# Peptides against a protein of PDB entry 2AZE, part 3

Target 1, 148 residues: chain A of PDB entry 2AZE
Amino acid sequence: AQECQNLEVERQRRLERIKQKQSQLQELILQQIAFKNLVQRNRHAEQQASRPPPPNSVIHLPFIIVNTSKKTVIDCSISNDKFEYLFNFDNTFEIHDDIEVLKRMGMACGLESGSCSAEDLKMARSLVPKALEPYVTEMAQGTVGGVF
Target 2, 101 residues: chain B of PDB entry 2AZE
Amino acid sequence: GRLEGLTQDLRQLQESEQQLDHLMNICTTQLRLLSEDTDSQRLAYVTCQDLRSIADPAEQMVMVIKAPPETQLQAVDSSENFQISLKSKQGPIDVFLCPEE

## One batch from the design tools (peptide; made by RFdiffusion4, then SolubleMPNN)

Design b1_p8_2_s3 (from b1_p8_2, 3 letters changed)
Fold by OpenDDE base, seed 3:
Formats: C-alpha cells, structure tokens, sequence
Structure b1_p8_2_s3 (fold): chain B 148 residues (1-148), chain C 101 residues (1-101), chain A 8 residues (1-8)
C-alpha cells in the first residue's frame, strides 16, 4: 500500500541519518582521544622535565602542515600585512591538518584504522567517558555499523 | 505483514538514533570542555620531532601554517599547477619550516 | 608583496 511505501522512504531516510551520525561520532571520538592523549603525553613530559618546553620548540594546535620533496622548488609571495600567501610548487605536495597529524603520531591509539593493540585499546577506553567505551570497543573491532 | 514489519523497524531505528544522539552529546561536551580548559590548550602542542616522525625532513620539506580562524586555504595539485593560496581576514598568517633537526 | 624562493 501507499502507506508502506511512505514508511519505506522514511526508513531509508532514518538509516542514512544514522549512518551519518555514526560517522560523525566516530570522528569526534577519535578527536577526543587524540587531544586527551596528546595533552596527557605533554603533561607527563613536562613533569619529568620539571619545566615546559621552550616556546619556539612547540607548535600549538591548530595548525596545518604542507610537505613536499626537499627537492621541490617553492615560490612564495606574501602580502605586506601577511594576510595573504601564495605558494607555487614545481611538483606535488601534501596537506595535512592537525587531527591527521595526531592520528599518524598514534595519538588516536590506532583506533582510526582498527589497528589497536590491547594496550592501545586500554588507553583509548581510558580517555573517553564510560558511556562511550562500548563504542570505542566496537571501533577497535571494526564492528560499528549495526543497528543498536 | 509488511506494514507491521516496517513499523517495528522504524521504532528500532528511532531508538538507535536516540542512543547515537546521546553519545554525540556526551562527546561534543567533552570536546567543548577541552577547548575551554586553558591548561589543556596550553598542553595541546606537537614538536618538530613529532612532525619529523611522520614526515622526515631528510626527504620531505615540512612547512607549518598557523592561521587565524576562518582563513581560506585554496590548494591546486595537478600536473600543470601546484599551488596553495592562503587568505586571512582575522589577522596575519604565520608560516615556518620544520627544521631537519 | 614579498617573493621568496625555497629550495633544499
């Protein structure tokens, strides 16, 4: 009946919305873990050193990195007020945001790729509220996606 | 029948979405707390050593960009054009190289 | 506008 068709449309709508929310939640969890893990690492390091690092030795979030071959020629044009930059490369480059950098540093405990050791998973769980722990476990196992 | 099945599915999906919404609220709250905590933000940094660990300047040049919020970044990476354009309206942009050591 | 060329 027409009613069944309408409900099927709504079902698909809800499924897609849930899928989107799952993706968003996973990314948010990864960000949370990465940030907390980074802060924890640095706090511990500073405590061991009994002082903070020199100001010019660290890069605070947020940031973007650009990497290219050391042989790449880069032409840079900068406005007088430094509000505008133009970089021209003679070869390909890569751009990474701070979150991706943190993931590659292992700050997300390999959860982003489902490559978690037992210790990684333990760390990841410890960095989220209790309510999120089951979801972290599912992420580590690659079993997220089911209707719960 | 089909109608009953669909109705039941929708109820289950509603419950699932409510659970997701709850988890998302928890997560976003945690992130806001981190953003509002001065000490956490002070400790939210990486080192050039960290960057070297993922992009070794022995082979790769690593450039760091720190820009104000809402800065526009345009990137073109094609066989005929390799370009990055930055435009800020909220203040100056800082760009520096990560040293090899 | 300041122009610079970077090579390594």
Amino acid sequence: as target 1 above (148 residues)
Amino acid sequence: as target 2 above (101 residues)
Amino acid sequence: VKSRTFTL
Scores: peptide ipSAE 0.108, ipTM 0.908, DockQ to the pose 0.037
Fold by OpenDDE base, seed 1:
Structure b1_p8_2_s3 (fold): chain B 148 residues (1-148), chain C 101 residues (1-101), chain A 8 residues (1-8)
Amino acid sequence: as target 1 above (148 residues)
Amino acid sequence: as target 2 above (101 residues)
Amino acid sequence: VKSRTFTL
């Protein structure tokens, strides 16, 4: 019947919305773990060194990274007030945000790929509130995606 | 029947979404707390060594962009055009190179 | 507008 068909359309709509929110939650969890892990690492390092690093030796979040071959020629135009930049490359480039950098550094404990060691999983769980631990476990097992 | 099954599915999906929203609220609260904590923000940094570990300047040139919030970034990466455009509304943009060593 | 060229 048409009534059932309408409900089936609505069901699919809700399933897709839930899937989108699941992806958003996973990203938020990864960000939280990565940030807290980074802070913990740096706090420990500074304690061992008994001082903070030189100001110009570190890059504070947020930031963006652009990388390209060392052979790439880059032309840059900058406005006088530095509000506008234009870069022209003669070859391909890559752009990475700070979150991706942290993931590649291992700050998300490998949770982003669902490939955590036992120690990595323990660390990841310790960096989130208790209510989020089951979801972290599911991410590590690659079993996220089911309906609650 | 089919109608009853679909009706039940929709109720269950709504409950599932509410649970998901609750978890998201918890997570966003944690991120907000990190943003508001001065000590955490002071310690939220990477080093040039970190960047070299993931993108070795011996092989790749690494450029760092520090921009104010709401800065627009446009990138074109095609065979005929390789371009990045930055436009800030809230202040100057800082761009610098990560040294090789 | 200031123009700079990077070649490494």
Scores: peptide ipSAE 0.105, ipTM 0.907, DockQ to the pose 0.039
Fold by OpenDDE base, seed 5:
Structure b1_p8_2_s3 (fold): chain B 148 residues (1-148), chain C 101 residues (1-101), chain A 8 residues (1-8)
Amino acid sequence: as target 1 above (148 residues)
Amino acid sequence: as target 2 above (101 residues)
Amino acid sequence: VKSRTFTL
């Protein structure tokens, strides 16, 4: 009885760890797809333009963005060496990292929300190694979470 | 029996975790390869047009922050305080506005 | 420390 109870505790521990790893894997897959898709898009665009964009017209990863209403008043204090910034807002703001930006741009093919068309899913699968394709399919179907 | 069932479950969970670890290794390897490819990194960028597509500067101001690794960002967003603090240890922080046009 | 205010 006590042995069984100990094993049940261990089972639960392992299940929780697996759940965490599943979440991590999903994020890694999304990042891979988003990055590769972004690179592919830009490569194609530059080929069409026959030149790269002006350096000051693009924002290389990594970055973050802060957005707020145009009516928001922002006071910014900057150190002389630009090592420190302090922003004070008179209203709410939003912060987004580059990965979230890429997702909203559709670079993850809607896989992050389980809103993949057949074409989006095909693209997503093409951007990962073959070993990951089944998991991508499961993500698109929202069926991730089972035990292998 | 219960003991046999639990023992079998633990074995299966071990195999499942090993499979996850394998897949994660594949993913991290791919991401590392991307980071090591100079051409890929050169092409890893967005434009202000991209930012306008997700946060319309006609309605919202969009600020871009480029900070060195290990930069600390602290944000307070409450009814009484709206503040962002940035502190870098490895170099200057670059902040600019995404133009509306 | 430099102060800069943004208003739109």
Scores: peptide ipSAE 0.105, ipTM 0.907, DockQ to the pose 0.038
Fold by OpenDDE base, seed 4:
Structure b1_p8_2_s3 (fold): chain B 148 residues (1-148), chain C 101 residues (1-101), chain A 8 residues (1-8)
Amino acid sequence: as target 1 above (148 residues)
Amino acid sequence: as target 2 above (101 residues)
Amino acid sequence: VKSRTFTL
C-alpha cells in the first residue's frame, strides 16, 4: 500500500513535469517558426530590392522594446561608459522582448493563438523539421495536452 | 494489480517525457543553427515600420534597447514608481527611439 | 552620468 502511494506521488510529479515541458516545447516551436519566417521575409525583401537595407535602418535581434504613452515624461540617466541606464517614468510602460514582437508581427503564423489559416499552417509546417510537424498541427488545432 | 498498473503508468510517462525531450532537442538544435549561421543572423532584423505596426509611435513612444548578454534589467511598474534600470557586464547598452515616420 | 528628460 505504501509502495503504491509512493508511485502515485511519483506519477503526479511526472505528469506535472510533462505539462511544463509541453509548454516549453510549444514556445520553442514558436520561436523557431518566428525566426525562420523573419529571415525568409527579409531575404525575399532584399532580393526584390536588389540590395540590403541601410545598416542603421534595421534592428537586429536580440532586442527589447519599451513603449509608453507619448505623453509620458521620461528621465534617463546614463553612465559615462553606457553600461548603466536608469529610466524614470511618470506613468506606466510596457516591455516586450523580441519574440513577442515577432509574434505580434505575425511571424509565428498565428500559431501562438490558434489563429492559423490554411496558408499560415502550411507556412508554419514548412519552417520546422519533419519530426515537429505533427506537434505544429496539434498546436493549431488546440489539441496539445495529451500524454504521448 | 494496482502496483502493476502504476508501474506501467510510470513507464508510459517516461516514454512520453523522452519523446518531449527529443522534440525539444530538435528545436534547440534548430535555434542554435540559426544563431551560428552568419547569413541568418544578418537577416534576423526588424524595421521601425515593423515596430510601428505593433506599437504606433504616433500614439506610443517606442524605445529600442540593444544590450549585451547577461544585462540586468529591473523594472518597477506601480502606482507610485515607474522605473527601468539596466546594468550590463559585457559592454555598452544602446538605446534609441523608433521614429514616428 | 548624463541625465536626459524626454517629453513627447
Scores: peptide ipSAE 0.105, ipTM 0.907, DockQ to the pose 0.038

Design b1_p8_2_s4 (from b1_p8_2, 5 letters changed)
Fold by OpenDDE base, seed 1:
Structure b1_p8_2_s4 (fold): chain B 148 residues (1-148), chain C 101 residues (1-101), chain A 8 residues (1-8)
Amino acid sequence: as target 1 above (148 residues)
Amino acid sequence: as target 2 above (101 residues)
Amino acid sequence: VKKKVFTL
């Protein structure tokens, strides 16, 4: 009885670890798709324009976005060497990393929500190695979470 | 019996985890290749139009922060205090504002 | 100490 109990505890531990790794893999896949899709979009745009955009008109990864109401008053203190910043707001704010921005731009093809069109799924599959395609399919169907 | 079933489950879970690790290695390799490709990194950018599509500056002020690796960000968002603190150890921090139009 | 915000 005790032996079985010990094995059941170990089983649960392994299941939890697998679940964590599944979440990590899904995030990595989304990052890969988003980055490659962004690069393809920009490459095509630059080819059509026959030039790159002005350097001050684009933001290269990595970056962080902070947004707040246009009416929010912000006080900013900056060190002389620009190594330290302190922002004080009079109202709430939001912080988003670059990956979240790319997802909201649709660069992950809607795969992050498990709801993408046939065209989006085709694009997503084309942006990953063959070995990852089954997992992309599972993400699109919302069926990820089972044990292999 | 119960013991044999649990033993089999543990072996199957180990095999499943190994398969998962393999897929993760493939994925991390792809991400590394992207980070090492100069042309890809040159093309890894968003525009102000992109930012407006997700956070319209007509309604929201949008700041962009570019900081060196290992920069510490501390945020407090409470009824009594709304604050962001940035501390870099590897270089200067740049802050940009996305225009409304 | 001072505010520096750059427009994109």
Scores: peptide ipSAE 0.045, ipTM 0.904, DockQ to the pose 0.041
Fold by OpenDDE base, seed 5:
Structure b1_p8_2_s4 (fold): chain B 148 residues (1-148), chain C 101 residues (1-101), chain A 8 residues (1-8)
Amino acid sequence: as target 1 above (148 residues)
Amino acid sequence: as target 2 above (101 residues)
Amino acid sequence: VKKKVFTL
């Protein structure tokens, strides 16, 4: 009886660890898809334009986005060496990382929200190694979470 | 019996975790390859148009922060204080404003 | 202390 109880505790611990790894894998897949899709988009755009965009017109990863109302007053103070910044707002703001931006841009093909069309799913599958394709399909269907 | 069932479950969970680890290794390898590819990194960028597409440009101001690794970011968002502080150790911080068109 | 924001 005690042995069974110990094994049940271990079982639960392993289940929780697997769940965590599933979440990590999903995020890694989304990052891979988003990055590859972004690179592909930009490569195609530059080829069509026959030149890269002006240097000051683009932001390379990594970056952080801060957004707030246009009516928000922002006081920005910087050190002389630009090692330190202080922003004071008179109202609420939002912070987003570059991955979230890419997701909102559709670079992850809507896979992150379960809103993936057949064409989006096809694109997503094409941007990952073959071994990951079944998992991408499961993500699109919302069936991730079972035991392999 | 119960013991045999639990033992079998643990073996199955071990196999499942190994499969996950394998897939994660594949994915991590792909991301590393992307990071090591100079051309891919050159093409890993967004535009102001991209930023406007995910926000209401008529209603929102968008700032972009590029900071070196290990930069400390502290944000306070409360009814009494709205503040972001950045402290870098490795180099200067760049802040950009996406203009409204 | 200075105030400066770059514009894209």
Scores: peptide ipSAE 0.040, ipTM 0.905, DockQ to the pose 0.040
Fold by OpenDDE base, seed 4:
Structure b1_p8_2_s4 (fold): chain B 148 residues (1-148), chain C 101 residues (1-101), chain A 8 residues (1-8)
Amino acid sequence: as target 1 above (148 residues)
Amino acid sequence: as target 2 above (101 residues)
Amino acid sequence: VKKKVFTL
């Protein structure tokens, strides 16, 4: 009886761990799709323009963005060596990492929200190794969660 | 019996977890390949137009922060204090403002 | 201490 109880506890522990790993895997897939899609987009754009963009006109990953109302007053203090920054705002702000930016740009093909068109899903599948395609499909359908 | 059933469940869960681990390894490998590919890194960029598409500077001021690895970012967003502190250990931090146009 | 934001 006690042995069975111990195994039940372990079972629950493993189920929870699997759930966490599922979430992590989904995020990794989204990152992969977003990055590859971004690279592909830019490659195509540069080919069409027959030149790369001016160096100071683009922001390479990684980066963080901070956005706030244009009415927000920002005081920025920078150390002489630029190793330290201090920003003081008089109102609320938002911080987003580059991955979130890419998602909002549509680079993850709407897979993050289950809002994939047929073309979006096709693109998403094309940007992952074959072994991940079934999982991408499940993500698009919102059917991820079962233990396989 | 109950014991046998639980034992079987644990074996199945182990197999499922191993499958997940494998898929995760595939993903991380692909991401590393991107990070190691010079051309991919060259092409891994966004434009001001991209940033405007998600946070229009006409309404929102958008700052871009590029910092070395392991840079500490502390943010306080409360009714009484709105602050971001950055501290780098590996090099200078760059901050850019996305123009409205 | 410098107070400067660079514009892209």
Scores: peptide ipSAE 0.035, ipTM 0.903, DockQ to the pose 0.041
Fold by OpenDDE base, seed 2:
Structure b1_p8_2_s4 (fold): chain B 148 residues (1-148), chain C 101 residues (1-101), chain A 8 residues (1-8)
Amino acid sequence: as target 1 above (148 residues)
Amino acid sequence: as target 2 above (101 residues)
Amino acid sequence: VKKKVFTL
């Protein structure tokens, strides 16, 4: 009885760990797809334009975005060496990392929400190693979470 | 009966976790390869147009922050305080504004 | 204290 109880505790522990790893894997896959898709898009665009974009017109990864109402008053304090910044807002703001930006741009093909068209899914599959394709398919179907 | 069942479950979970670890290793390797590919890194950028698609500068102020690795970011967003603090130990922080179209 | 913001 006690042995069974111990094993049940361990079972639950392992299940939770697996669940966490599944979430991590999904995020990693989304990052990979988004990044590769972005690179592909930009490569194509530069080929079409026969030149790279102006250097001051682009932001390279990594970055974060802060947005707030245009009416929000922002006080900014910057150290002389630019090592420290302090922003005070008089209203709410949003912070987004670069991956979230890429997702909102559609670079993850809607896979993050399980909203892939057939074309989106095809693109997503093409941007991952073959071993990950089944998992991408499951993500698109919203069926991830089972024990395999 | 019950003990044997639990033992079998644990074995199956171990196998499942090993499969997950394998997939994660593949994915992590791909990400590392991308980070090491100079051409990919050169092409890993967004434009102001991209940022406008996320938040229109006509209505939203869009600030881009590029900070060195391990930069500390502290944010408070409440009715009592709206604040972002950045502290870098590895180099200067750059802040850019996305212009209104 | 500096206030320097670059515009893209």
Scores: peptide ipSAE 0.036, ipTM 0.904, DockQ to the pose 0.040

Design b1_p8_3_s1 (from b1_p8_3 with F2Y K4R)
Fold by OpenDDE base, seed 3:
Structure b1_p8_3_s1 (fold): chain B 148 residues (1-148), chain C 101 residues (1-101), chain A 8 residues (1-8)
Amino acid sequence: as target 1 above (148 residues)
Amino acid sequence: as target 2 above (101 residues)
Amino acid sequence: MYLRLERP
């Protein structure tokens, strides 16, 4: 009886760990799709323009953005070596990492929200190795979560 | 029996976790390949137009922060304090504003 | 270094 109870505790622990890994895997898949899709977009755009964009007109990954109302006053203190920054705002702000930016740009093909069209799903599948395609399909259908 | 059932469940969960680990390894490998490809890294960028589509500088101020890996970020967003602190140990932090045009 | 961003 005690042995069974111990195994049940272990079972629950493993189930929780699997759920966490499922979430991590989904995020990794989205990152891969978003990055590859971004690269393809930019490659195509540069080919059409027959030149790369000006160096100071683009932001290379990685980055984060902070946005706030144009009415917000911002004070910034910077160390001499630029290793430390302190920003003080007089109102609320938002922080977004590069992955979230790419998702909002549609680079993850709507897979993050299960809003994939047939075209989006086709694109998403084309940007991952074959071994990941079934998982991408499950993500698009919103059926990920079962233990396989 | 109950013991046999639980033992079987744990074995199945182990196999499931191993499958997940395998798929995750595939993903991390692909990401490493992308990071090692100079041309891909050159093309891994967004434009100010992209950022305006997320937060229009006509209505919002958009600040871009490029920080080295493992940079510490602390943010406080409350009625009493609105603050962001950045501390890098691997190099300087770059900050710039996204223009409205 | 101190930087202030203020808007009317």
Scores: peptide ipSAE 0.043, ipTM 0.904, DockQ to the pose 0.047
Fold by OpenDDE base, seed 4:
Structure b1_p8_3_s1 (fold): chain B 148 residues (1-148), chain C 101 residues (1-101), chain A 8 residues (1-8)
Amino acid sequence: as target 1 above (148 residues)
Amino acid sequence: as target 2 above (101 residues)
Amino acid sequence: MYLRLERP
C-alpha cells in the first residue's frame, strides 16, 4: 500500500513536470518560428532593396519595449557611464520583450493564439525541423494537452 | 494489479518526457544555431515601422531599451509609483525613442 | 544626467 502511494505521488509529479515541459516546448517553438520568420522577411526585403537598411533605422535583437500614454510624463536619470537608468512615470506603463513584439508582428504566424490560417500554418511548419512539424500541427489544433 | 498499473503508467510517462526532452533539444539547438550565425544575427532586427504597427506612437510613446545580458530590470507599476530601474554590469545601456512618423 | 521627457 505504501509503495503504491509513493508511486502515485511520483506519477503526479511527473505529470506536472510534463505539463511544464509542454509549455516550455511550445514557447521554444514559437521563438524559433518568430526568429526565423523575421530573418527571412528581412533577408527578402534587403534583397529587393539591394541594400541593407541604414544602421540607425533598425533595432537588433535582443531588446525590450516600454510604452506608455503619450501624455505620460517621464523623468529619466542616467549614470555617467550609462550603466544605470531610472525612469519615473506619472502614469502606468507596459513592458514587452522582443519575443512578444515579434508575436504581435505576426512573426509566429498566429500560432501563439491558435489563429493560424492555412498559409500561416504552412509557413510555421516550414520554419521548423521535420521532427517538430507534428507538434506545430498540434499547437495549431489545440491538441497538445495529451500525453504522448 | 494496482502496483503493476502504476508502474506501467510511470514507464509511459517516462517515455513521454523523453520525447519532450528530445524535441526541446532540437528547438534549443536551432535557436543556438541562429544566434551563432552571423548572417542571422545581422538580419535579426525590427524597424520603427514594425514597432509602430504594434504600438501606435500617435497614442503611445514607444521606448526601446537595449541592455547587455543579465541586466537587472525592476519595474513598479502601482497607483502611487510608476518606475523602471535598470542596472547593467556588463556595459552601457542604450535607450531611444521611436519617432511617431 | 537627468532628463525630463515631456510632451509638447
Scores: peptide ipSAE 0.041, ipTM 0.903, DockQ to the pose 0.044
Fold by OpenDDE base, seed 5:
Structure b1_p8_3_s1 (fold): chain B 148 residues (1-148), chain C 101 residues (1-101), chain A 8 residues (1-8)
Amino acid sequence: as target 1 above (148 residues)
Amino acid sequence: as target 2 above (101 residues)
Amino acid sequence: MYLRLERP
């Protein structure tokens, strides 16, 4: 009775921990795919152009993006050493990290949203070690979490 | 019985968690390899064209922030206040505006 | 100090 209750509490704790780790693993997989896909794309592009792009024409990771309406008025104050910035907007804005940008670019092959075609899935699988391929497949199918 | 069943379930969950840990280690290793590869880091970039593809500068202004590690970012987005504060401790912060064309 | 944003 009491022993069973204790074990059930432990079971629930483990289930929650597993759920958290599943989410973390999925994000790690998406990051790996996105990064490798980005690098692959750029490598191919530079090979075709026979030169790298101008240094100031690209934005290297990591970065953060802030977007707002073009009509939004932005006041920016900056310290002399550029250590501190303060932006004031007269309307709403959005902040996106580089990972989200890569996802929206399709670098994660649509795996993050369940919009992974057969071709996308093939690409995704090719960008991870073999041990991770089954999990990538599960992510594409939306069947992650089938512990039982 | 119930006790035996629960015990068995816990063992199975332990195995599942161990498998997850193993897979996570593989992922972490791969990401570390990417971070340590200078060629990969050189190629880890996006263009303004990429940014325009996800946030059209015809309608949206796109600002890029490159800040040193451990930079504090504070954002307030409410009807009464729209503000972003950046505080770096390890160096200067760079801010760029993505061109429309 | 007011900042003028740079375009890449």
Scores: peptide ipSAE 0.041, ipTM 0.905, DockQ to the pose 0.034
Fold by OpenDDE base, seed 2:
Structure b1_p8_3_s1 (fold): chain B 148 residues (1-148), chain C 101 residues (1-101), chain A 8 residues (1-8)
Amino acid sequence: as target 1 above (148 residues)
Amino acid sequence: as target 2 above (101 residues)
Amino acid sequence: MYLRLERP
């Protein structure tokens, strides 16, 4: 009885670990798709324009964005060496990393929310190695982890 | 029996985790390859138009932060405090505004 | 020191 109880505890531990890894894998897949799709988009755009965009018109990854109402008052203090920043807002703000920006741009093909069209899914599959295609399909269907 | 069943379940979970680890390794490798490819990194950018599609500067102020790796970011968004603190150890932090359309 | 935010 005690041995069975110990194994059941271990089983639960493993299930939880697997769940965490599944989340991590899904995020990694989304990052891969988003990055490759972004690169593909920009490559095509530059080819059509026959030149890269002006340097000051683009923001290279990685980056973070902060947005707030234009009416929000922001007090910003910065160290002389620019190593430290302190922003004080008088109202709420939003902070987004580059991956979230890419997702909202549709670079992850709607896979992040399981909102893939047939074309989106086709694109997503084309941007990952063959071994990951089944998992991408499961993500699109929202059926990841159904075995557990 | 029950013991044998649990033992088998654990073996199956181990195999599943191994498969999961394999897939994660594939993803990690692909991301690393992207980071090592100069052309890919050159093309890994968004435009101000992209950012405006997320938050229109006509209505929202959009601030971009470019910080060195391992920069500490602390954000507080509550009824009492609205604050962002940045601290870098590897170099200066760049902050700029996205222009309005 | 206060930050002067610059536009690209």
Scores: peptide ipSAE 0.042, ipTM 0.904, DockQ to the pose 0.035

